Peptides against a protein of PDB entry 6JX3. Designs and how they scored, part 92

Target 1, 85 residues: chain A of PDB entry 6JX3
Amino acid sequence: AEFRLRPEISVAQTDYGMVLLDGRSGEYWQLNDTAALIVQRLLDGHSPADVAQFLTSEYEVERTDAERDIAALVTSLKENGMALP

## One batch from the design tools (peptide; made by RFdiffusion4, then SolubleMPNN)

Design b2_p30_5_s1 (from b2_p30_5, 12 letters changed)
Fold by OpenDDE base, seed 3:
Structure b2_p30_5_s1 (fold): chain B 85 residues (1-85), chain A 30 residues (1-30)
Amino acid sequence: as target 1 above (85 residues)
Amino acid sequence: MREFRGTRGPHSPSIRLIEEPIPEVLAALA
């Protein structure tokens, strides 16, 4: 399924990095550089597989490890209420 | 090509709940 943020989530770019705010709970989360890059590409319509391939070409990471880390990030974003199931 | 070893190393993708309000963030999201 398409990766999408929940409608109550706002995105901001700050000096601290990318931040996602839940407008209902008031909680906000900081993403590190690689998480932000992954989220941006997913929101642009790239599949997790596409993103993994991109990461292996741009960074010193194995395809399997990239896929695992992307999956873990997506799961975390869903579990913490930022991304739609 | 930047370093990114993966497997939950320091550069693996991560998110962090911000416990204390950060004025810059609050202003940006207002």
Scores: peptide ipSAE 0.613, ipTM 0.876, DockQ to the pose 0.438
Fold by OpenDDE base, seed 1:
Order: sequence, then structure tokens, then C-alpha cells
Structure b2_p30_5_s1 (fold): chain B 85 residues (1-85), chain A 30 residues (1-30)
Amino acid sequence: as target 1 above (85 residues)
Amino acid sequence: MREFRGTRGPHSPSIRLIEEPIPEVLAALA
């Protein structure tokens, strides 16, 4: 299944980074730079494997480590109610 | 090539719930 945010989640770009806002609860989450980049690429339709490959070409990171960090981020976004399962 | 490293280092992807208001962020969202 493709990565998607829940319908109640809005994306805001701020001078302090990407923020995900839950329109029902009013809670919002800050993403650091790498999390924001990963989420943007996933929302654009790239697979986690695509994103991992991209990260290894742009940053000093091993493919396996990039894949694990992406998977952990996706899991966190789902568990904290931002992404659809 | 920029630093990343991974495995929960300082530049690994992370999210943070804003519990207490951060005026600068709230202002940017308005």
C-alpha cells in the first residue's frame, strides 16, 4: 500500500521545519530535516526503497541504516495517528 | 556529501509532539 497521511492531518511548512497538524485534536508534531525530506518523497509516490537509495546518494549513510530509519519513521507516523496503516 | 549516518544519530529522522506552546511555531502556523 502507498504511504498516505490520515485525512485529518494537514501539512504546514514553517521557518522552523515541517509540522503535521491534527485538525480534530489540535495536536501538532515537528519533523526534523531528514524526516521531512522522507515524508515529502513518500507523499510524492516514491517507495521506501526509492527513498533509501536517494538518501545514500545525498548523505553519508549506509543503505541498510537508511532503510531501518525510514521504516522506524513510518511506523512512528502510523502509531501516532498521522499516517494511514 | 552531507552528514546523515543513521541509526538514531542526531540526524536520523525524528518527530516530536509539541506539548507546550512554542510561540514562534504557533505564529508561523497562523
Scores: peptide ipSAE 0.612, ipTM 0.876, DockQ to the pose 0.399
Fold by OpenDDE base, seed 4:
Structure b2_p30_5_s1 (fold): chain B 85 residues (1-85), chain A 30 residues (1-30)
Amino acid sequence: as target 1 above (85 residues)
Amino acid sequence: MREFRGTRGPHSPSIRLIEEPIPEVLAALA
């Protein structure tokens, strides 16, 4: 249930936004602003439900849509080798 | 308030594989 990055993943803050680097393969991914915010809060220990609630207070987004988009992001991060299953 | 349209609108959370080198990003990751 705990969201964690894989050990080989490094986080970099760049002028182009948050980047996640796989230290083994050399592949890296850029996150848009909302994805970066979600990842930051998850890494800080907030649950997906916590993050969804936060997003509805900071953005014009419905709670159910926020929950679905968070779930989709987490799935993508896991499937592309950045987050632990 | 900033807009965030869910269900994969333009500001929905997204990730993008960087396939072409971007010198400024590469330098920041070094």
Scores: peptide ipSAE 0.613, ipTM 0.878, DockQ to the pose 0.434
Fold by OpenDDE base, seed 5:
Structure b2_p30_5_s1 (fold): chain B 85 residues (1-85), chain A 30 residues (1-30)
Amino acid sequence: as target 1 above (85 residues)
Amino acid sequence: MREFRGTRGPHSPSIRLIEEPIPEVLAALA
């Protein structure tokens, strides 16, 4: 299934980077630059594999490391209630 | 090509819980 944020999550772009607000808990989460980039591309419909390939072309990062870091981010977003399972 | 490196270095993707609302975030969501 496509990566999706939970309905109660709102997105804001700030000088601090992308921020996600959980409207139910009131929690705010800040994403760093690479996390924001990954989330944006996933929300645009790119697969994690697509994003990993993109990251290897834009940054100095190994494919395996990019894939692992994407997976860890997605897991964190799901576990912390921001992304749908 | 900008440095990323991965492996949970300083530029690895990360999320952080913000302790209190940020004014510009509130404004952006208003």
Scores: peptide ipSAE 0.616, ipTM 0.878, DockQ to the pose 0.412

Design b2_p30_5_s2 (from b2_p30_5, 11 letters changed)
Fold by OpenDDE base, seed 4:
Structure b2_p30_5_s2 (fold): chain B 85 residues (1-85), chain A 30 residues (1-30)
Amino acid sequence: as target 1 above (85 residues)
Amino acid sequence: MKSFRGTRGPYSPSIRLIEEPIPEVLAALA
């Protein structure tokens, strides 16, 4: 399934990093550099597998760890109401 | 002497719920 943010989510780029705001609840979340990179690539249409491969080339991380972290991040974004299921 | 790792920094994916208002963030989202 395509990774998408919920329609009520606004994105801001700040000096503190990427921020996602839920316009209905007022909650907002800060993504650090690595998490923002993952989310941006997913939003650009790359699959989780593609992103994992990319991370292993750009960072000192094993493929299995990258895959697990991407899955965990996606789950968190869905559970906290930022991404569509 | 430590090795130069570039400007990207270490791998460390993380998200944080912002509980305290940050003026720049609030302004950017307005």
Scores: peptide ipSAE 0.506, ipTM 0.836, DockQ to the pose 0.341
Fold by OpenDDE base, seed 1:
Structure b2_p30_5_s2 (fold): chain B 85 residues (1-85), chain A 30 residues (1-30)
Amino acid sequence: as target 1 above (85 residues)
Amino acid sequence: MKSFRGTRGPYSPSIRLIEEPIPEVLAALA
């Protein structure tokens, strides 16, 4: 299934990284550069496998580590109410 | 956690719940 943010979530770009704001609760989360890159690629329609391959070409990271970190990030975003199930 | 345009740091994915206002971030969201 495609990765999507919940409708109440707003995205802002700041000098301190990507910020996801929940317009209802007022909670906001800060993503560092690596996490923001992952989220942006997923939102653009790339699969987790695509993103993992991309990360290994752009960073000094092993494929297995990239895959695990993407999965963990997606799970966190869903569990914390930022991404749709 | 400040990002510098035109540079890329090392691989290190992370997210953080901001529980207390950070003035610089709040200003950027205004």
Scores: peptide ipSAE 0.502, ipTM 0.833, DockQ to the pose 0.363
Fold by OpenDDE base, seed 2:
Structure b2_p30_5_s2 (fold): chain B 85 residues (1-85), chain A 30 residues (1-30)
Amino acid sequence: as target 1 above (85 residues)
Amino acid sequence: MKSFRGTRGPYSPSIRLIEEPIPEVLAALA
């Protein structure tokens, strides 16, 4: 399934990192560099498996750990109303 | 050419709910 942000979510780039704003609630969330990289690649159409492989080439991280963290991040973004289910 | 590690920060994916306004962030979203 395609990873997508909810239509009410706006994206901004700041010196503090990527920020996602919920236009309805006014809540906004900051993504650090690693999380922003993951989200950007998912939004570009890369699969979680592709992103995990990419992370192992860019960071000192094991494939299994990368896969777990991507899944956890996606779950968090969905549960907190930023990504579509 | 080979690429070398250490040019970016450590691996540490995280998100944070911002509960107090950050002027730069608010300006970027306007």
Scores: peptide ipSAE 0.500, ipTM 0.833, DockQ to the pose 0.320
Fold by OpenDDE base, seed 5:
Structure b2_p30_5_s2 (fold): chain B 85 residues (1-85), chain A 30 residues (1-30)
Amino acid sequence: as target 1 above (85 residues)
Amino acid sequence: MKSFRGTRGPYSPSIRLIEEPIPEVLAALA
């Protein structure tokens, strides 16, 4: 399934990075530059594999590490109520 | 197209819960 944020999540761009607010709980989370880049590309419809390839082009990171980090980030966003399962 | 060395910060994906309100963030989300 395509990566999607939950309906109650609001997105803001700040000087501190991308911020995601849960309108129900009131919790909000800050994404650093790398995490924001991953989330933005996933929301644009790119697959995790696409994003991993992109990261290896933009950063000094191996494909396997990028894939693992994307999976971990997605899991975190789902478990913390920001992304749909 | 690949980026050039030194054009961005190091690779380090991370998220964190903001425990205290940040005025800039609150304003942006209002």
Scores: peptide ipSAE 0.501, ipTM 0.833, DockQ to the pose 0.336

Design b2_p30_5_s3 (from b2_p30_5, 12 letters changed)
Fold by OpenDDE base, seed 1:
Structure b2_p30_5_s3 (fold): chain B 85 residues (1-85), chain A 30 residues (1-30)
Amino acid sequence: as target 1 above (85 residues)
Amino acid sequence: MKQFEGTRGRYSPSIRLIEEPIPEILAALA
């Protein structure tokens, strides 16, 4: 179950951070630095567990919190039409 | 100040739906 963006989603880097555009609906979402980091690592093929491990090494965050936040972010991206189920 | 800048330099994952067009973002996505 690899993490992938939907084909209609475009990615842009701006001075405001990473932005995802849905080419069909015209909606676009801003990701802050932490969310962008998570998404980039997932797109690179790292598992959620790998990403959680990475976050705990880079930030003062508990492993359980990191895992929960990653799961919540993935769910949000899927439910809002940015990531494939 | 940036109108819709994200959190930086600290752990705080978040996404935000942008409802008002921002010229810089629109240009980057075009």
Scores: peptide ipSAE 0.489, ipTM 0.815, DockQ to the pose 0.442
Fold by OpenDDE base, seed 4:
Structure b2_p30_5_s3 (fold): chain B 85 residues (1-85), chain A 30 residues (1-30)
Amino acid sequence: as target 1 above (85 residues)
Amino acid sequence: MKQFEGTRGRYSPSIRLIEEPIPEILAALA
């Protein structure tokens, strides 16, 4: 239930935004501000529902849309080898 | 691989696989 990055993933904060590097494959991904916000809050222990609530306060987005986007992002991070299942 | 495309400054969650080296990012990860 807890969102966690895989051990081989390194996190860097750059002028271009948050970057996740897979130390085994050498692939790295850039997160924009919205995606980085979501990931940071999940890593801090907030539930997807909590993050969705937060997003509706910070952005012009509906709760249902935020929840779908969070789920899609989490799925992508897991499928692309950055987050633990 | 599945990725999201968007812009900063407004709500638009996006991740991007970096396929070409960006020196500043490589330096930050070294």
Scores: peptide ipSAE 0.463, ipTM 0.797, DockQ to the pose 0.616
Fold by OpenDDE base, seed 5:
Structure b2_p30_5_s3 (fold): chain B 85 residues (1-85), chain A 30 residues (1-30)
Amino acid sequence: as target 1 above (85 residues)
Amino acid sequence: MKQFEGTRGRYSPSIRLIEEPIPEILAALA
């Protein structure tokens, strides 16, 4: 349901974009502007459907493509241990 | 609905594992 980061994940804003640090593994990941925008809206409580609608209004992207990209990003964040399942 | 403000960029979502330490990132996370 609600998208959440794992408790051990720290968030930082840098000139290189949003950075997520895994306090357990020591790995850290960079999110580019589009990915950061998606994650920030999800963390604010917007649904993937909300975010897809938003993306189609801000970018030249089809709804289906936006939905697929959001799903892929969320899956990646979960598989790499940053987001709760 | 919270609007995205600033210069419009190209749509291209991506994440990247940082393989080597970057001073700014290390400082921001300290």
Scores: peptide ipSAE 0.487, ipTM 0.824, DockQ to the pose 0.341
Fold by OpenDDE base, seed 2:
Structure b2_p30_5_s3 (fold): chain B 85 residues (1-85), chain A 30 residues (1-30)
Amino acid sequence: as target 1 above (85 residues)
Amino acid sequence: MKQFEGTRGRYSPSIRLIEEPIPEILAALA
């Protein structure tokens, strides 16, 4: 399924990294470089498998570990109200 | 935690809820 942010979530690019902010609650989350890279590619329409393949080409991470980390990040974003289920 | 390196720096995906205001971030979001 397509990865999408919730309607109330907006993205801000800052010198300190990507920030996701909830326009209703005022909560905001900072993504580090690796997480931001993952989220950007997912939002661009790449599948988790595509992103995992990309990560293994840019980092010394194993495919299985990359896939697990992507799944964990997506789950976290959904559970914390940033991404649609 | 397990650390990895690559052409795009260190691999370490993470997110952080900003519970306390960070002036630099707030200024960038203004």
Scores: peptide ipSAE 0.482, ipTM 0.819, DockQ to the pose 0.386

Design b2_p30_5_s4 (from b2_p30_5, 13 letters changed)
Fold by OpenDDE base, seed 4:
Structure b2_p30_5_s4 (fold): chain B 85 residues (1-85), chain A 30 residues (1-30)
Amino acid sequence: as target 1 above (85 residues)
Amino acid sequence: MVSFKGTRGKYSPSIRKIEEPIPEVLAALA
């Protein structure tokens, strides 16, 4: 399924990194460079598998670790109301 | 631009809930 942010989520690029704000609850989160890269690629239409492959090419990380981290990040974004299920 | 493993910096994905308001962030989201 396509990865998408919920419509009430606003995205800002700041000197502190990517920030996601829930306009309804007022809660917001900061993503560091690596997490922001993952989210951006998913939003661009790349699959988690595609992103994992990309990460192993751009970072010193094993495929299994990248896959686990992507899954964990996606789960976090969904559970905290930032991404659609 | 050619890509090599590690050229994008240290791999360290992280997300954190912001508990304290950051003026610059609030302004960017306004």
Scores: peptide ipSAE 0.539, ipTM 0.860, DockQ to the pose 0.324
Fold by OpenDDE base, seed 2:
Structure b2_p30_5_s4 (fold): chain B 85 residues (1-85), chain A 30 residues (1-30)
Amino acid sequence: as target 1 above (85 residues)
Amino acid sequence: MVSFKGTRGKYSPSIRKIEEPIPEVLAALA
């Protein structure tokens, strides 16, 4: 399934990292560099499996750990109203 | 050009809710 942000979510790039703002609630969240990289690749159409493989080639991380962290991040984004289910 | 493991720094994905306003962030979203 395609990973997409909710329509009310705005994205900004800052010196502190990628920021997502909910235009309806006014709440906003900060992603660090690694999380931002994951989200950007998902938004570009890469599957979680593709992103996990990419992370193992760019960082000192095991495939299973990368897959777990991607799943956790996606779940967080959906549960907190930033990404569509 | 080929990238090697670790060239982008430490792996550490994290997301956090911002509870206090950050001027730079607010300006970037305006």
Scores: peptide ipSAE 0.535, ipTM 0.857, DockQ to the pose 0.320
Fold by OpenDDE base, seed 5:
Structure b2_p30_5_s4 (fold): chain B 85 residues (1-85), chain A 30 residues (1-30)
Amino acid sequence: as target 1 above (85 residues)
Amino acid sequence: MVSFKGTRGKYSPSIRKIEEPIPEVLAALA
């Protein structure tokens, strides 16, 4: 399924990086540059595989490591109530 | 547009919960 944020999540761009606020719980989270890039591309409709390929072309990272990091980030976002299952 | 490996800085994805209110963030989310 397509990666999507929950409807109660607000997004802001700050000097600290991308910030996600849960309007129900009041909790908010900061994504650094790399994590924000991943989330932005996923929200734009790119698959995790697409994003992994992109990361290997932009950073000194192996494909397998990029794939695992994307999966871990997505899992974190879902488990902490920011992304839809 | 052409991309070059390593031109975006160090690869290091990270997410963290913000425990204390940050005025700039709160203002941006209002």
Scores: peptide ipSAE 0.537, ipTM 0.858, DockQ to the pose 0.323
Fold by OpenDDE base, seed 3:
Structure b2_p30_5_s4 (fold): chain B 85 residues (1-85), chain A 30 residues (1-30)
Amino acid sequence: as target 1 above (85 residues)
Amino acid sequence: MVSFKGTRGKYSPSIRKIEEPIPEVLAALA
């Protein structure tokens, strides 16, 4: 249940935001500021519930929307081969 | 210290696949 990137994924911080590269496929993806914040906190060991609470305190967003967006982002990262299932 | 609600800017999480190479990104990942 721990959120974790796949071992072949490299992370870069750029002026365009957080970028993830799949070292095997050569594909790379860009996270905007909000998505990067979510991923970074998950990688730091915060639960999705923790992150949702944090987002409601830092942004103009409702708890239910934050929870849904976190779940969608995690699903995207897993389905596109960046995060472990 | 203590952040006010919304001080981090607009809430809008998104991720996108990069189809065209971006020099800065390629350099950072090399």
Scores: peptide ipSAE 0.537, ipTM 0.858, DockQ to the pose 0.333

Design b2_p30_6_s1 (from b2_p30_6, 16 letters changed)
Fold by OpenDDE base, seed 2:
Structure b2_p30_6_s1 (fold): chain B 85 residues (1-85), chain A 30 residues (1-30)
Amino acid sequence: as target 1 above (85 residues)
Amino acid sequence: SSRSFVGRGPVRPSIRDVTDDAELRAAAEA
C-alpha cells in the first residue's frame, strides 16, 4: 500500500533535520537523518522493499536490519498519527 | 546530529517527540 502522511501533517526542513508538524493536535516529531531519508523515499513512491535495497546498496547495513527498521519506522509513524494506515 | 554518507553504516532510524522543545518548534515554524 502507498505510504502517505495524514492531511493535517506538515513537513518542515530545519537545521536540526526533518520535523513533522500536526496542525490539529499541535504535536511535533523530529526524524533523524536516516528516518528522514526513508520517509522521503517512501513519499516519492518507492516501496519499503525499494528502500531496503537502497540502504543495503548505499550504506553498510544488513538487509534484515534495513527491513526491520523500515517496518518499525512506518509502524511508529502510523501509531503516532503522522501516516495514514 | 549524526549524518549518513555513502559507504558508511547508517544510524538506525528514529523519531522523537519534540512538542515541548521550544528551540526545535521555533525552527520548524520559521
Scores: peptide ipSAE 0.482, ipTM 0.822, DockQ to the pose 0.368
Fold by OpenDDE base, seed 4:
Structure b2_p30_6_s1 (fold): chain B 85 residues (1-85), chain A 30 residues (1-30)
Amino acid sequence: as target 1 above (85 residues)
Amino acid sequence: SSRSFVGRGPVRPSIRDVTDDAELRAAAEA
């Protein structure tokens, strides 16, 4: 399934990195640089498998770790109301 | 905060609730 943000979520680029704003709840969520990179690639249409391949090609990270981290991040974004199920 | 670096192990991805962080909230709304 396509990764998408919920319609009430807006993205702000700040000097502190990517921040997601929930226009309904008023919550703000900061992404660290790695999380922002993953989210940007997913929003661009890359699959989690694509992103895992990208991370293992560009950084010293094991494929299993990349896959686990991407899955955990996506789950967190969904559970905290930022991404659609 | 730490930055990712090509060829080095990246910082593991994380998110943080900053709703009550006035500086970050102000920056996001600027």
Scores: peptide ipSAE 0.490, ipTM 0.825, DockQ to the pose 0.369
Fold by OpenDDE base, seed 1:
Structure b2_p30_6_s1 (fold): chain B 85 residues (1-85), chain A 30 residues (1-30)
Amino acid sequence: as target 1 above (85 residues)
Amino acid sequence: SSRSFVGRGPVRPSIRDVTDDAELRAAAEA
């Protein structure tokens, strides 16, 4: 399924990195630079597999580690109410 | 925040609840 943010979530770019705002709960979530990169590519329509390939092509990271990290991030974003299931 | 650079091992992705961080909230709302 396509990765999408929930309608109540807004994205802010700050000097401290990407922040997601939940307009219903009032929660704020900061993403580190790697998480922001992953989210941006997913929102642009790339699959998790595409993103894993991108990370291994651009950085010194193992494919298995990239895949696991992407999956864990997506799970966290869904469980914390930022991304649609 | 930690930054990743081309050709280096990237920092592992992470998220942080900063609801109670006034500085970050102000930055996000600016």
Scores: peptide ipSAE 0.496, ipTM 0.828, DockQ to the pose 0.365
Fold by OpenDDE base, seed 5:
Structure b2_p30_6_s1 (fold): chain B 85 residues (1-85), chain A 30 residues (1-30)
Amino acid sequence: as target 1 above (85 residues)
Amino acid sequence: SSRSFVGRGPVRPSIRDVTDDAELRAAAEA
């Protein structure tokens, strides 16, 4: 399934990192640099498998750890109202 | 904010609710 942000969510790039703004609820969510990298690649059309391969190629991380981290992040973004199910 | 570097073990991804952080909210709205 395609990863997409909900239509009410806006992306802001700040000196403190990526922030997601919910135009309906008024909530703001900050992503750390790793989460921002994952989200940016997903929004660019890369699959979770593509992102896992990228992380394992660039950083000292196991494939299974990368896959679990991506899945957990996507779940959090959906559960907290930022990404479409 | 934690940063990742090529060839190093990355910081695990995380999100944080900053709705009540006035400085971060102001920066996002700029």
Scores: peptide ipSAE 0.490, ipTM 0.826, DockQ to the pose 0.372

Design b2_p30_6_s2 (from b2_p30_6, 18 letters changed)
Fold by OpenDDE base, seed 2:
Structure b2_p30_6_s2 (fold): chain B 85 residues (1-85), chain A 30 residues (1-30)
Amino acid sequence: as target 1 above (85 residues)
Amino acid sequence: SSRSFEGTGPARPSIRDVSDDEELRAAAEA
């Protein structure tokens, strides 16, 4: 399934990194650099598998760790109302 | 931004609820 943000979510780039803003609820979520990189690639159309491969090839990340972390991040973004199911 | 050292790789991905952080909210809305 394609990763997409909910329509009420906006992306802001700040000196503190990527922030996701819910224009309806008033909630704000900060992503660390790695989470921001993952979200950016997913939004660009890369699959979670693509992102896992990217992390293992470009950075010193174990494949299993990358897969778990991406899955957990996507789940969190959906559960916290930022991404569509 | 987090720093990485040789052999440690990048930081694991994380998100943080900053709804009550006025400084960050102001920066995000600027």
Scores: peptide ipSAE 0.435, ipTM 0.801, DockQ to the pose 0.361
Fold by OpenDDE base, seed 4:
Structure b2_p30_6_s2 (fold): chain B 85 residues (1-85), chain A 30 residues (1-30)
Amino acid sequence: as target 1 above (85 residues)
Amino acid sequence: SSRSFEGTGPARPSIRDVSDDEELRAAAEA
Protein backbone atom coordinates (compact mmCIF):
# COMPACT_ATOMS: atom_id res chain seq x y z
CA ALA B 1 0.00 0.00 0.00
CA GLU B 2 2.87 2.36 0.80
CA PHE B 3 4.30 4.11 -2.25
CA ARG B 4 8.06 3.61 -2.38
CA LEU B 5 10.78 4.01 -4.94
CA ARG B 6 12.95 1.02 -5.74
CA PRO B 7 16.21 1.04 -3.78
CA GLU B 8 18.31 1.57 -6.91
CA ILE B 9 16.41 4.77 -7.79
CA SER B 10 17.86 8.15 -6.87
CA VAL B 11 16.05 11.46 -6.96
CA ALA B 12 17.78 14.48 -8.48
CA GLN B 13 16.48 18.02 -8.43
CA THR B 14 17.70 19.84 -11.53
CA ASP B 15 17.00 23.11 -13.28
CA TYR B 16 14.93 20.95 -15.62
CA GLY B 17 12.82 19.56 -12.76
CA MET B 18 12.76 16.27 -10.88
CA VAL B 19 14.71 13.41 -12.44
CA LEU B 20 14.69 9.78 -11.32
CA LEU B 21 17.92 7.88 -11.91
CA ASP B 22 18.22 4.10 -12.04
CA GLY B 23 21.69 3.28 -10.74
CA ARG B 24 21.63 -0.20 -12.24
CA SER B 25 20.19 0.24 -15.71
CA GLY B 26 21.36 3.79 -16.37
CA GLU B 27 17.82 4.94 -17.15
CA TYR B 28 16.83 8.53 -16.45
CA TRP B 29 13.24 9.73 -16.24
CA GLN B 30 12.13 13.36 -16.11
CA LEU B 31 8.94 14.28 -14.28
CA ASN B 32 6.92 17.34 -15.17
CA ASP B 33 5.92 19.67 -12.35
CA THR B 34 2.58 17.99 -11.70
CA ALA B 35 4.09 14.50 -11.61
CA ALA B 36 6.83 15.72 -9.27
CA LEU B 37 4.24 17.22 -6.94
CA ILE B 38 2.29 13.96 -6.84
CA VAL B 39 5.39 11.85 -6.25
CA GLN B 40 6.64 14.13 -3.49
CA ARG B 41 3.33 13.93 -1.64
CA LEU B 42 3.16 10.16 -2.02
CA LEU B 43 6.71 9.82 -0.72
CA ASP B 44 5.74 12.03 2.23
CA GLY B 45 3.16 9.41 3.18
CA HIS B 46 -0.01 10.81 1.69
CA SER B 47 -2.38 8.34 0.08
CA PRO B 48 -3.52 8.67 -3.53
CA ALA B 49 -6.87 9.80 -2.14
CA ASP B 50 -5.10 12.48 -0.10
CA VAL B 51 -3.27 13.67 -3.20
CA ALA B 52 -6.48 13.76 -5.24
CA GLN B 53 -8.11 15.87 -2.55
CA PHE B 54 -5.08 18.14 -2.49
CA LEU B 55 -5.17 18.68 -6.25
CA THR B 56 -8.89 19.47 -6.29
CA SER B 57 -8.52 21.85 -3.36
CA GLU B 58 -5.41 23.73 -4.51
CA TYR B 59 -5.69 23.58 -8.30
CA GLU B 60 -8.28 23.59 -11.06
CA VAL B 61 -8.49 19.79 -11.31
CA GLU B 62 -11.63 17.67 -11.36
CA ARG B 63 -11.66 14.85 -8.80
CA THR B 64 -12.17 12.14 -11.42
CA ASP B 65 -9.31 13.49 -13.51
CA ALA B 66 -7.03 13.69 -10.48
CA GLU B 67 -7.79 10.11 -9.45
CA ARG B 68 -7.23 8.81 -12.97
CA ASP B 69 -4.02 10.77 -13.45
CA ILE B 70 -2.55 9.67 -10.12
CA ALA B 71 -3.37 6.03 -10.83
CA ALA B 72 -1.87 6.26 -14.32
CA LEU B 73 1.29 7.91 -13.00
CA VAL B 74 1.77 5.32 -10.26
CA THR B 75 1.25 2.53 -12.78
CA SER B 76 3.78 4.10 -15.13
CA LEU B 77 6.35 4.49 -12.36
CA LYS B 78 5.95 0.84 -11.40
CA GLU B 79 6.00 -0.47 -14.98
CA ASN B 80 9.10 1.55 -15.82
CA GLY B 81 10.96 0.20 -12.80
CA MET B 82 11.00 3.28 -10.60
CA ALA B 83 8.47 2.36 -7.90
CA LEU B 84 8.03 -0.87 -5.97
CA PRO B 85 4.92 -2.89 -6.86
CA SER A 1 8.41 24.40 -17.53
CA SER A 2 4.78 23.37 -17.94
CA ARG A 3 2.64 25.52 -20.18
CA SER A 4 -0.84 26.58 -19.18
CA PHE A 5 -3.95 27.37 -21.16
CA GLU A 6 -6.68 29.52 -19.68
CA GLY A 7 -9.37 27.45 -18.03
CA THR A 8 -7.59 24.10 -18.35
CA GLY A 9 -5.87 23.99 -14.95
CA PRO A 10 -2.42 22.56 -14.30
CA ALA A 11 -0.73 20.22 -16.74
CA ARG A 12 -1.56 16.53 -16.47
CA PRO A 13 1.27 14.52 -14.88
CA SER A 14 3.82 13.06 -17.26
CA ILE A 15 7.16 11.30 -17.28
CA ARG A 16 9.71 11.24 -20.08
CA ASP A 17 12.61 8.90 -20.79
CA VAL A 18 15.64 11.18 -21.04
CA SER A 19 18.34 8.52 -20.82
CA ASP A 20 19.91 9.75 -24.06
CA ASP A 21 19.79 13.44 -23.13
CA GLU A 22 23.42 14.16 -22.32
CA GLU A 23 22.90 17.64 -20.92
CA LEU A 24 20.10 16.58 -18.59
CA ARG A 25 22.03 13.49 -17.48
CA ALA A 26 25.04 15.65 -16.67
CA ALA A 27 22.87 18.04 -14.69
CA ALA A 28 21.26 15.18 -12.77
CA GLU A 29 24.65 13.73 -11.84
CA ALA A 30 26.20 17.07 -10.81
Scores: peptide ipSAE 0.438, ipTM 0.796, DockQ to the pose 0.385
Fold by OpenDDE base, seed 5:
Structure b2_p30_6_s2 (fold): chain B 85 residues (1-85), chain A 30 residues (1-30)
Amino acid sequence: as target 1 above (85 residues)
Amino acid sequence: SSRSFEGTGPARPSIRDVSDDEELRAAAEA
């Protein structure tokens, strides 16, 4: 399924990194650089498989590790109310 | 944000609830 943020979530680029803002609850979530890179590519329409390939080709990341980390991140974003299920 | 040292690869992805960080909130809303 396509990765999408919930409609109440907005993205802010700060000097501290990417922050996701919930316009209804008032919650804020900070992403580290790797998480931000993954989210940016997913929002641009790349699949998790595309992102895993990108990480393995551009950085010192094993394919299995990339796939697991992307899946875990997506799960966290959904469970914490930032991404649509 | 966290960065990797040479030869160790990039940091694993992570998220952090910063709802109580007023400075970061102000920066995000600016």
Scores: peptide ipSAE 0.437, ipTM 0.801, DockQ to the pose 0.393
Fold by OpenDDE base, seed 1:
Structure b2_p30_6_s2 (fold): chain B 85 residues (1-85), chain A 30 residues (1-30)
Amino acid sequence: as target 1 above (85 residues)
Amino acid sequence: SSRSFEGTGPARPSIRDVSDDEELRAAAEA
């Protein structure tokens, strides 16, 4: 399924990095640079597998680590109410 | 962002709840 943010979530670019804002709850979540990169590519339509391949090709990251990290990030974004199931 | 050094690769992805960080909230809403 396509990765999508919940409709109440907005994206802000700050001097501190990417921040996701929940317009209903008032919660704010900061993403580090790697998480922001992953989210941007997912929102652009790339699959988690695509993103894993991208990370391993562009950076010194093992494929297994990339896959696990992407999965964990997506799960966290869903469980914390930022991404749709 | 977190610093990295040669041979360490990029930082692992992470998210942080900053709902109580007034400065960051203000920056995000600007």
Scores: peptide ipSAE 0.440, ipTM 0.801, DockQ to the pose 0.379

